Peptides against a protein of PDB entry 5EIB. Designs and how they scored, part 278

Target 1, 366 residues: chain A of PDB entry 5EIB
Amino acid sequence: VDLEPGTMDSVRSGPFGQIFRPDNFVFGQSGAGNNWAKGHYTEGAELVDSVLDVVRKESESCDCLQGFQLTHSLGGGTGSGMGTLLISKIREEYPDRIMNTFSVMPSPKVSDTVVEPYNATLSVHQLVENTDETYCIDNEALYDICFRTLKLTTPTYGDLNHLVSATMSGVTTCLRFPGQLNADLRKLAVNMVPFPRLHFFMPGFAPLTSRGSQQYRALTVPELTQQMFDSKNMMAACDPRHGRYLTVAAIFRGRMSMKEVDEQMLNVQNKNSSYFVEWIPNNVKTAVCDIPPRGLKMSATFIGNSTAIQELFKRISEQFTAMFRRKAFLHWYTGEGMDEMEFTEAESNMNDLVSEYQQYQDATAD
Target 2, 366 residues: chain A of PDB entry 5EIB as posed
Amino acid sequence: VDLEPGTMDSVRSGPFGQIFRPDNFVFGQSGAGNNWAKGHYTEGAELVDSVLDVVRKESESCDCLQGFQLTHSLGGGTGSGMGTLLISKIREEYPDRIMNTFSVMPSPKVSDTVVEPYNATLSVHQLVENTDETYSIDNEALYDICFRTLKLTTPTYGDLNHLVSATMSGVTTCLRFPGQLNADLRKLAVNMVPFPRLHFFMPGFAPLTSRGSQQYRALTVPELTQQMFDSKNMMAACDPRHGRYLTVAAIFRGRMSMKEVDEQMLNVQNKNSSYFVEWIPNNVKTAVCDIPPRGLKMSATFIGNSTAIQELFKRISEQFTAMFRRKAFLHWYTGEGMDEMEFTEAESNMNDLVSEYQQYQDATAD

## One batch from the design tools (peptide; made by RFdiffusion4, then SolubleMPNN)

Design b2_p25_7_s4 (from b2_p25_7, 17 letters changed)
Fold by OpenDDE base, seed 5:
Structure b2_p25_7_s4 (fold): chain B 366 residues (1-366), chain A 25 residues (1-25)
Amino acid sequence: as target 1 above (366 residues)
Amino acid sequence: DEEERRKALEEAKRKKEIAEKVKKE
């Protein structure tokens, strides 16, 4: 789905364009112009019914519908505005189904779209209320991984999207291969989300190796485990050491010893015990899938529900507040039918979310 | 400011063109 036709033509002409049904390509003509309000109330509202018709058709063709997965950017008007409109409409029609998102967070290092803090804040407000689980993929973290870890001198959107695709493949492993931990979206939510509003995850993928060091790196269970828990490997721009893990899932792929995985997972928990909450028993889950990812002997995917994710929301909130106090660009949103009150409500709800994460970070077992 | 608006739109257009080029490679 896109509000611009040119993006859809690029997907169709791409190496995998034929994987998607032609009838499932829904697109507008005018675009959102990086404005959340255009995506949510005007241009997106005109297109949403056509998208819902496709969603209904595909849902009816499913033998067992678990839920929905949305991949979107929170910086752009289509992904943020229309994406959150679509989430709301799907939640209204399918209240008992899981809503999962891969939400790409904007970064000033990657995008100079001045209104991204507005689009992100307005989107987070919707995601808090209308999603069951959200993978936070931060363009800042992706850029830093590409530059520092992968040793790419000039990271491209292609390089960032490669990390996103690897992460998405990793976190969906349990859904694609029967007999795994978190074999359905509901079990994932039950295991990962102890509190309904605290459903924002820090994803990570290992191995991440620069082209120059690939030939010299052994792929071992200890090295994968160590890299997964490294703060520099998180695809959200927050340091897990500044918070506490509420829940963790680790998904190993490839031919490896389950015993060695369990030993290394126990060792990393013991080494990092100060970074876990003590009052959630058995909050670390491990899965092993014998099928490696394409081109690797083994991999590990990390999913963390950490109170450190508040650093991401604080960064967005600070940028939002600095713009909103100046009333910068507000006329672009109000001219599309938004009230200034919606900005204040979104800011308030995001600050409440930050406060909730801090409360559970500071909570001790009584 | 109308000039800041024009600059932001021009930069958004430039980034779109870059993104389209990267998608074609």
Scores: peptide ipSAE 0.000, ipTM 0.301, DockQ to the pose 0.029
Fold by OpenDDE base, seed 4:
Structure b2_p25_7_s4 (fold): chain B 366 residues (1-366), chain A 25 residues (1-25)
Amino acid sequence: as target 1 above (366 residues)
Amino acid sequence: DEEERRKALEEAKRKKEIAEKVKKE
């Protein structure tokens, strides 16, 4: 789905364009112009019914509908505005189904779109209420991984999208292969989301290696485990050491010893025990899938529900507040039918979410 | 393609220069 035709034509002409049904390409003509309000109330609202018709048709064809997965950017107008409209409409029609998102967080390091803090804040407000599981994929973290870890001098959107794709493939491993931990979206929610509003995940992937070091790095379970828990490998720009893990899932892929995985997972928990909440029993889950990802012998994917994710929301909030106090560009949103009150409500709800994370970070077992 | 990568970088730089001007204004 896009509000611009050119993106869809690029997907159709791409190496995987034939995997998608032609009738499932829904697109507008005018675009959202990086405006959340255009995506949510005007241009996106005109297109949403056509998307819902496709969603219904595909849902009816499913043998077992677990839920929905949305991949969207929170910085743009289409992904943020229309994406959150779609989430709301799908939730209304399918209230018993899991809503899962891969939400790409904006960063001034990657994009120069001045209004991204507005689009992100307005989107987070919707995601708090209308999603069950949200993978926070932060463009700032992706850029930093590309630059520092992968040693790419000039990271491209292609380099960032490669990390996104690896992460998405990793976190969906248990859904795609039978007999695994978190084999369905509902089990994932039960294991990862102890509190309904605190459903924002910090993803990570290992191995991440620069082209020059690939030849010298052994892919071992200890190295994967260590890299997976390294703050520099987190795809959200927060330091897990500044918070506490509520829940963790680790998904290993490839032929490896379950015993070695369990030993390394126990060792990393013990070394990092101060960074876990003690009052949530069995808060670390491990899965092993014998099928490696393409081009790797083994990998590990990390899913963390950490109170450190508040650093990401604080960054967005600070940027939002600095613009909103100046009333910068507000007329572009109000001209599409938004009230200034919606900005204040969105800011408030995001600040409440930050406060909730902090409360659980400071909670001790009595 | 190296040329597409160069175009994308030039467009990103142009967007950056515009954003930096808007911040100074």
Scores: peptide ipSAE 0.000, ipTM 0.255, DockQ to the pose 0.020
Fold by OpenDDE base, seed 3:
Formats: sequence, structure tokens, C-alpha cells
Structure b2_p25_7_s4 (fold): chain B 366 residues (1-366), chain A 25 residues (1-25)
Amino acid sequence: as target 1 above (366 residues)
Amino acid sequence: DEEERRKALEEAKRKKEIAEKVKKE
């Protein structure tokens, strides 16, 4: 789904374009112009019913509908505005189904879109209320991984999207292969989300290796485990060492020893024990799938629910506040049917979320 | 222009009412 037709043509012409049904390509003509309000109240509102008709049709074709997965950007107008409208509408129609998102966070290092802090804040407000699970994929973290770890001098959106795709493939492994831990979206939510509002995940993927180092890198369970828990490997721009993990899931793929995985997972928990809350028992879950990803002998995917994720929201909030105090560009949003109060409500809810994460970070077992 | 602002506000209200109707239907 997009408010611009050109994106659909790119998907159709792509190597996987034939996997998608032609009737499932819903698109607008005018775009959102990087305006959340255009996505949410105008251009997106005109298109949402056509999208919902497709969603209903595909949902009815499912033998066992677990829930929905949305991939969207929070910096643009379509992914942020229309994406959150669609989430709201799907939640209203399917209140008993899991809403899962892969939400790409904007970064000033990657995009020059001046209104991204508004789009992100308004989106986070919707995601707090209407999603059960949100993977925070931060463009800043992706850029840093591409530059520092992958040794890409000039990271492209293609390079960033490759990391997103690897992560999405990793986190969905348990959903796609039978007999795994977290075999459904609801079990994942139960294991990962101890508090309903605190459903924002820090993803990571291993191995991440530069092209020049690929031939020299051993793919071992210890190396995957060490990289997966490295702060530099997180796909959200926050340091896990500045917070505490509420919950963690690790998904290993490939032919490996379960015993070795369990030993390495125990070792990494013990080594990083100060970065876990002690009052949530059995808060680390491990899964192993014998089927490796394409082109790799083995991989590991990390899902962290950490109070350190508040650093991401603080960054967005700071940028939002600096713009909103100046009333910068507000007329672009109010002209599309928004009230200034919706900005204040979104800012408040995001600040409350930050405060909630901080409260649980500071909580000790009495 | 105060008239453009008023028109924009009226159109915004109309769009919001439509969006709220579409949310209730």
C-alpha cells in the first residue's frame, strides 16, 4: 500500500513482484508529501477503505489468522499517517488479533525531512495505543551499522533495507517454522511484553560482517551470541547498557548444538546480569531453527525489550519539542484537519512512555 | 490572510468530521 503509484511499480518490477497478487496493490495518486496529517486524515482516509477491503479478503482466506504485520516508516507521511490510520482501523475491526509492526524510526543523519519529528511523535502516540508489538528499526542505528560494522563508506537506503529484511526474516523465523518457541504472535507478546504499553523492541541480527572480512569470519555460536548482545549491533539507536532488559528473545538459525546455544546464552546473561531486571523470572527466551538463512551457515536474531529504548523516544521528543515550541510547519498539519491539541497529546503520551520505562528501570526487587 | 486561514480551518473541520464519521462507520 502506498499513496504514491511509483512505489508499487518498483515492487511489481522487483525480483519478487510476482509473489504478490495484483489486486493487493492499493495505491493513491497524490502522495502524503511527508505530512502525517495527509496520510491520516485526507489522502490516506480516502484510500483506507480500499485497503481494508483487501485486508478483509486476505483475512477471510486465512485458516487461522493470528494477527497483522505492518512495515512502515515513521518519518514519511504515508507510512506514518496512513500506516497508523490503517493500524487503528484494523484494531477496531479485529480487536482480538495481534498487531505487530516493523516501525522505521527517522534520523537526521539519514533524511533531510524537517517534519520527521512530528510524523514520528504522532505515530508513536498511535503505536502505544494500537499495537501489541513494535520492532523499532532506527535509521540512525542502521546507518551506524552500515558505516562502522559493514564498512560501507556511503550507506544507501538499499543497504539499510537489507538490514531491515534480514531482521524481519530473523524475528519471523519462529512464526514460519513449526515447533519453535514463540510459534505465534500471541506467544511472542506474552513472552516479550510484561507491561502492555512497553511493547517497543530493540532488534538485532548476527552475523553482520563487512565484505572484506566475510572470508575470515568463523560463524560460531559464541561469536553470534557475542555480536547479538553487542550494543553496536542493536538496530535501535540506544545503548542497552544505559537501561535494563525487561525481556529478551534470541532466535538461532542453522545446524548447531542446542547445548552450546544454552551454554552461550547462559554465559551472556551472567556476563550482562546488571543489564537485566532481576524481578522478571526467566526473561530470556531462546529458540533454535535448524534451517539456516539463505547464504549463511548460521545466524542469530535478537529481540530486546529494554528500558534503554527511552533514549530513542527522548531523541524524538527533543526534536519534536524544539519544532513545536516554534510552531514550525504546524499550518501544514492543521490545514489537513489536525488540531494543535493532537500534537500536545502525542507529546504527552510519549513522555509518559519514557517515564514508565524509567520507572521500571529504577525498580528493584524488594 | 485571515480569510484563507478561516477557509483552511473550515476545510480542516470538514475533513476532521469526515474522518470521524469514517472512524464511526
Scores: peptide ipSAE 0.013, ipTM 0.378, DockQ to the pose 0.310
Fold by OpenDDE base, seed 2:
Structure b2_p25_7_s4 (fold): chain B 366 residues (1-366), chain A 25 residues (1-25)
Amino acid sequence: as target 1 above (366 residues)
Amino acid sequence: DEEERRKALEEAKRKKEIAEKVKKE
């Protein structure tokens, strides 16, 4: 789905374009112009019924519909505005299905689009209310991985998207292979989301690999376990050491000893016990899949529900507030039928979410 | 500050009980 036709043509002409049904390409002509309001109330609202018709058709063809997975950017008008409109409409029709998102967070290091803080804040407000699970993929973290860790002099969207793809492949491993922990979206939500509003995850991947880079050295289970808990492997620009993990899932892939994995996972929990909440028992879950990812002998994917994720929301809120106080570009949104109150409500709800994470961070077992 | 912390802790405990119920279902 896109409001720009050129994006759909790029996907169709791509190496995997043939895996998608031609009729499942729904696109507009006008684009969103990086405006959330165009995506949510005007251009996106004109297209949403056509998308819902496709969603219904594909849902009816499922033997067992677990839920929906949306991949979108929160910086752009289509991914943010139309993406959150779709989430709302799908939630209305399928209230008992899991809503899962891969939400790409904007960063000034990657994009010069000045209105991204508005699009992100308005989107986060919708995600808090209408999603069950959100993987926060932060363009700042991806850029920092590419530049600092992978030593790419000029990180491209292709380099960032390679990290996104590796992470998405990792977190969906349990859904794609039988007999795994978190084998369905609902079990994942039950294990990862102790509190309904606190459903924003920090994903991480080890080993970190660049697109077209030579095979990284074969890592051991201890090295994978250490890297997976390293802040430098997080795809969200938050330091886990500044917060506490509510819940963690670790997904190992490749031929390895389950005993060695369990021992290393116990060791890393004990070493990092101060970074976990003490009042949630058995809050770390581990899965092992014998099938490695393509081009690697083994990998580990991390899913963290951490109170440190508030750093991401604080960053967006600070950028939003600095822009909104100036009423910068606000007429682009109000001209599409938005009220200034929607901005204030979205800011308030994101600040409430930050406060809720802080409350759990400060909560002791006493 | 201390009263806000106490309220936060009580809310955290209540939400924990809910989470434990959901894990048992």
Scores: peptide ipSAE 0.005, ipTM 0.351, DockQ to the pose 0.013

Design b2_p25_8_s1 (from b2_p25_8, 16 letters changed)
Fold by OpenDDE base, seed 4:
Structure b2_p25_8_s1 (fold): chain B 366 residues (1-366), chain A 25 residues (1-25)
Amino acid sequence: as target 1 above (366 residues)
Amino acid sequence: AEKEKEREKKIEERKKEIERLRAER
């Protein structure tokens, strides 16, 4: 789905364009112009019914509908505005199904779009209420990984999207292969989300290695485990050492010893015990899938529910506040039918979420 | 204040780099 036709043509002409049904390509003509309000109330509202018709048709064809997965950008107008409209409409029609998102967080390091903090804040407000699970894929973290870890001098959107694809493949492993931990979206939510509003995840993928260093790096369970818990390996620009893990899932892929995985996972928990909440028992879950990702002997994917995610929301909030106090570009949103009150409500709800994460970070076992 | 100024400087440097990369396409 897109409000611009060019994106659909790119997907259709791509090497995998034929795997999608032609009728499942729903697109507009005008785009959202990086405006959340155009995506949510005008251009997106005109297209949403056509998308819902496709969603209904595909849902009826499912033997067992678990829920929905949305991949969207929170910086643009389509992914943010229309994406959150679509989430709301699907939630209304399917209130008993899991809503899962891969939400790409904007960064001034990647994009020069000045209104991204508005689009992100307005989107986060919707995601807090209308999603059950949100993977925070932060363009700032992706850029920093590409530059620092992968040694890419000038990271491209292609390089960032490669990390996104690896992460998405990793976190969906348990859904795609029978007999795994978190084999369905609901079990994932039960294991990862102790409090309904605290459903924002820090994903990570290992191994991440520069092309020049690949020949010198052993793919071992200890190295995967160490890299997976490294702050520099997080796909969200947060330091886990500045917060506490509420819950963690680790998904190993490839032929490896379960015993070695369990030993390394125990060792990393013990070494990092100060960075876990003590009042949530058995808050680390481990899965092993014998099928490695393409081109690797083994991998590990990390899913962290950490109070350190508040650093991401604080970054967006600071950028939002700096623009909103100046009333910068507000007329672009109000001209599409938004009230200034919606901005204040979205800012308030995001700040409440930050406060809630901080409360649980500071909570001790009585 | 110094961290904020350093952040602003990095953002401006990156904006110029993005503009350069767009002009090279």
Scores: peptide ipSAE 0.000, ipTM 0.283, DockQ to the pose 0.015
Fold by OpenDDE base, seed 2:
Structure b2_p25_8_s1 (fold): chain B 366 residues (1-366), chain A 25 residues (1-25)
Amino acid sequence: as target 1 above (366 residues)
Amino acid sequence: AEKEKEREKKIEERKKEIERLRAER
């Protein structure tokens, strides 16, 4: 789905374009112009019914519908505005199904779109209320991984999207292969989400290795375990050492010893015990899939529900506040039928979420 | 103080729920 036809043509002409049904390509003509309000109230609202018709048709064809997965950006008008409109409409029609998102957070290091803080804040407000699980994929963190870890001097969107794809493949492993922990979206939510509003995940993928260092790196369970818990390996721009893990899932792929995995996972928890909440017992889940990802002998995917994710929301909030105080570009949104109050409500809800994470960070077991 | 008590209550309720859900598995 897109409000611009050119993006759909690029997907259709791409290496995997033929895996999608032609009728499942729904697109507009005018785009959102990086405006959340165009995505949510005008251009997106004109297209949403056509998307819902496709969603209904595909849902009816499912033998067992678990829920929905949306991949979208929060900086652009289509992914943010229309994406959150779709989430709302799907939630209204399928209130008992899991809503899962891969939400790409904007970064000034990657995009110069001035209104991204508005689009992100307005989107986070919708995600807090209408999603059950949100993987926070931060373009800032992806850029930093590409630059620092992968040693790419000029990271491209292709390099960032490669990390996103590896992560998405990792976190969906349990859904695609039988006999795993978190084998369905609901079980994942039950394991990972201790409180309904605290459903924002920090993903990570290992191994991440520069081209020049690949030949010198041994892929071992200890190394994968160490890397996936490293702050530099997080795909959300927050330091887990500044918060506490509420819950963690680790998904190992490849031929490895379950015993070695369990030992290393116990060791990393014990070593980092100060970074876990003590009042959620057994809050780390581990899965092992014998099937490695393509081109790797083994991998590990990390899913963290950490109170450190508040750093990401604080960054967005600071940028939002600096722009909103000046009423910069506000007329672009109000001209599409938005009220200034919607901005204040979205800011308030995001600040409340930050406060909730902080409260649970400071919570001690009696 | 009231917000802290409400937090402690929510933590304890969720702890019990997690324990129940784990026992059902």
Scores: peptide ipSAE 0.006, ipTM 0.313, DockQ to the pose 0.012
Fold by OpenDDE base, seed 5:
Structure b2_p25_8_s1 (fold): chain B 366 residues (1-366), chain A 25 residues (1-25)
Amino acid sequence: as target 1 above (366 residues)
Amino acid sequence: AEKEKEREKKIEERKKEIERLRAER
């Protein structure tokens, strides 16, 4: 789905464009112009019913509908505005189904779009209420991985999107292969989400290796385990050491010893015990899939529900507040039928979320 | 102090619920 026709043509002409049904391409003509309100109230609102018709048709064709997965950017007007409108409408129609998102967080290091803090804050407000699971993929973290770890001098959107695709492939492994932990979206939610509002995940992937070092790197279970818990491997720009893990899932792929995986996962938990909450029993889950990713002997994907994710939301909130206090560009949103009160509500709800994460970070077991 | 006690209670209630949900699997 897009509000711009040119984006859809690029997807359709791409190497995997043929995997999608032609009738499932829904697009507008005018675009959102990086404005959340255009995506949510005007241009996106005109298109949403056509998208819902496709969603209904595909849902009816499912033998066992578990839920929905949305991939969107929170910086742009279409992904943020129309994406959250679509989430709301799907949630209203399918209240018993899981809503899962891959939400790409904006960064001033990657985009010059001045209104991204508004689009992101308004989106997070919707995601807090209307999603069950949200993978936070931060463009700042992706850029830093590309530059520092992968040694790319000038990271491109293509390089960032490669990391996004690797992460998405990793976190969906258990859904795609039989006999795995978290084999369905509901099981994932029960394992990963201890409190309904605290459903924002920090994904990570290992191995992350520069092209120049790839040939010389041994891939071992200990190295994968160590890298998954390294802050430099997180796809969200927050340091897990500044918070506590509520829940963790580790998904290993490739031919490896289950015993060795269990030993290394126990060792990393013991070594990092101060970074876990003590009041959630058995809060680390491990899965092993014998099928490696394409081009790798083995990999590991990390899913963390950490109170450190508040650093991401604080960054967005600070940028939002600095713009909103100046009433900068507000007329672009209010001119599309949005109320200025919705900005204050979105800011408040995101600050409440930060406070909730902090509250559970500071909570001790009796 | 009252907010802290309410938080502790919610944590303990959720802990029991998580244990129940895990046993049902």
Scores: peptide ipSAE 0.000, ipTM 0.349, DockQ to the pose 0.012
Fold by OpenDDE base, seed 3:
Structure b2_p25_8_s1 (fold): chain B 366 residues (1-366), chain A 25 residues (1-25)
Amino acid sequence: as target 1 above (366 residues)
Amino acid sequence: AEKEKEREKKIEERKKEIERLRAER
């Protein structure tokens, strides 16, 4: 789904374009112009019914519908505005189904789109209320991984999207292969979300290896485990050491000893015990899938529900507040039928979310 | 003190709910 036709042509012409049903390509003509309100109230609102018709058709064809997975950007008007409209409409129609998102957070280091803080804040407000699970994929973290870890001098959107794809493949492993822990979206939510509003995850992937060093790297369970918990491997721009993990899931892929995985996972928990909340019992879950990802002997994917994710929301809030105090570009949003009050409500809800994370960070077991 | 007790209560209630939801699976 896109408000721009050219995106659909790029998907169709891609190596996997033929795996998608032609009728499942829904697109607009005008685009959102990086405006959340265009995506949510005007251009997106005109297209949403056509998308919902496709969603219904595909849902009816499912033997067992678990829920929905949306991938979108929070910086652009289509992914942010229309994406959150679609989430809201799907939630209204399917209130008993899990809503899972892969939400790409904007960064000034990656995009020159001035209104990204508005689009992100307005989107987060919707995601807090209408999603059950949100993987926070931060463009800043992706850029930093590409530059620092992968040694790419000029990271491209293709390089960033490769990391996103690897992460998405990792976190969905348990959903795609039978007999695993978290084999469905609801099981994942119960294991990962101790408090309903605190459903934002920090994903991570290992191995992250530069092309020049790939041939020299032995992949071992200890190395994967250590890298998976390294702050430099997190796909969200927050430091886990500045917060506490509420819950963690680790998904290993490849032929490895389950005993060795369990030993290494115990060791890393013990080593990092200060970074976990002590009042949530059995808050680390491990899964092993014998099927490695393509081109790797083994991998590990991390899912962290950490109070450190408040750093990401604080960054967005600070940028939002600096723009909103100046009433910068508000007329672009209000001109699409949006009320200025919605900005204040979205800011308030995001600040409340930050306060909630801080409250649970400071919670000690008595 | 009242906020702390309310927090402890919410944590305990949620802990029981998580245990229930795990036992129903």
Scores: peptide ipSAE 0.011, ipTM 0.362, DockQ to the pose 0.012

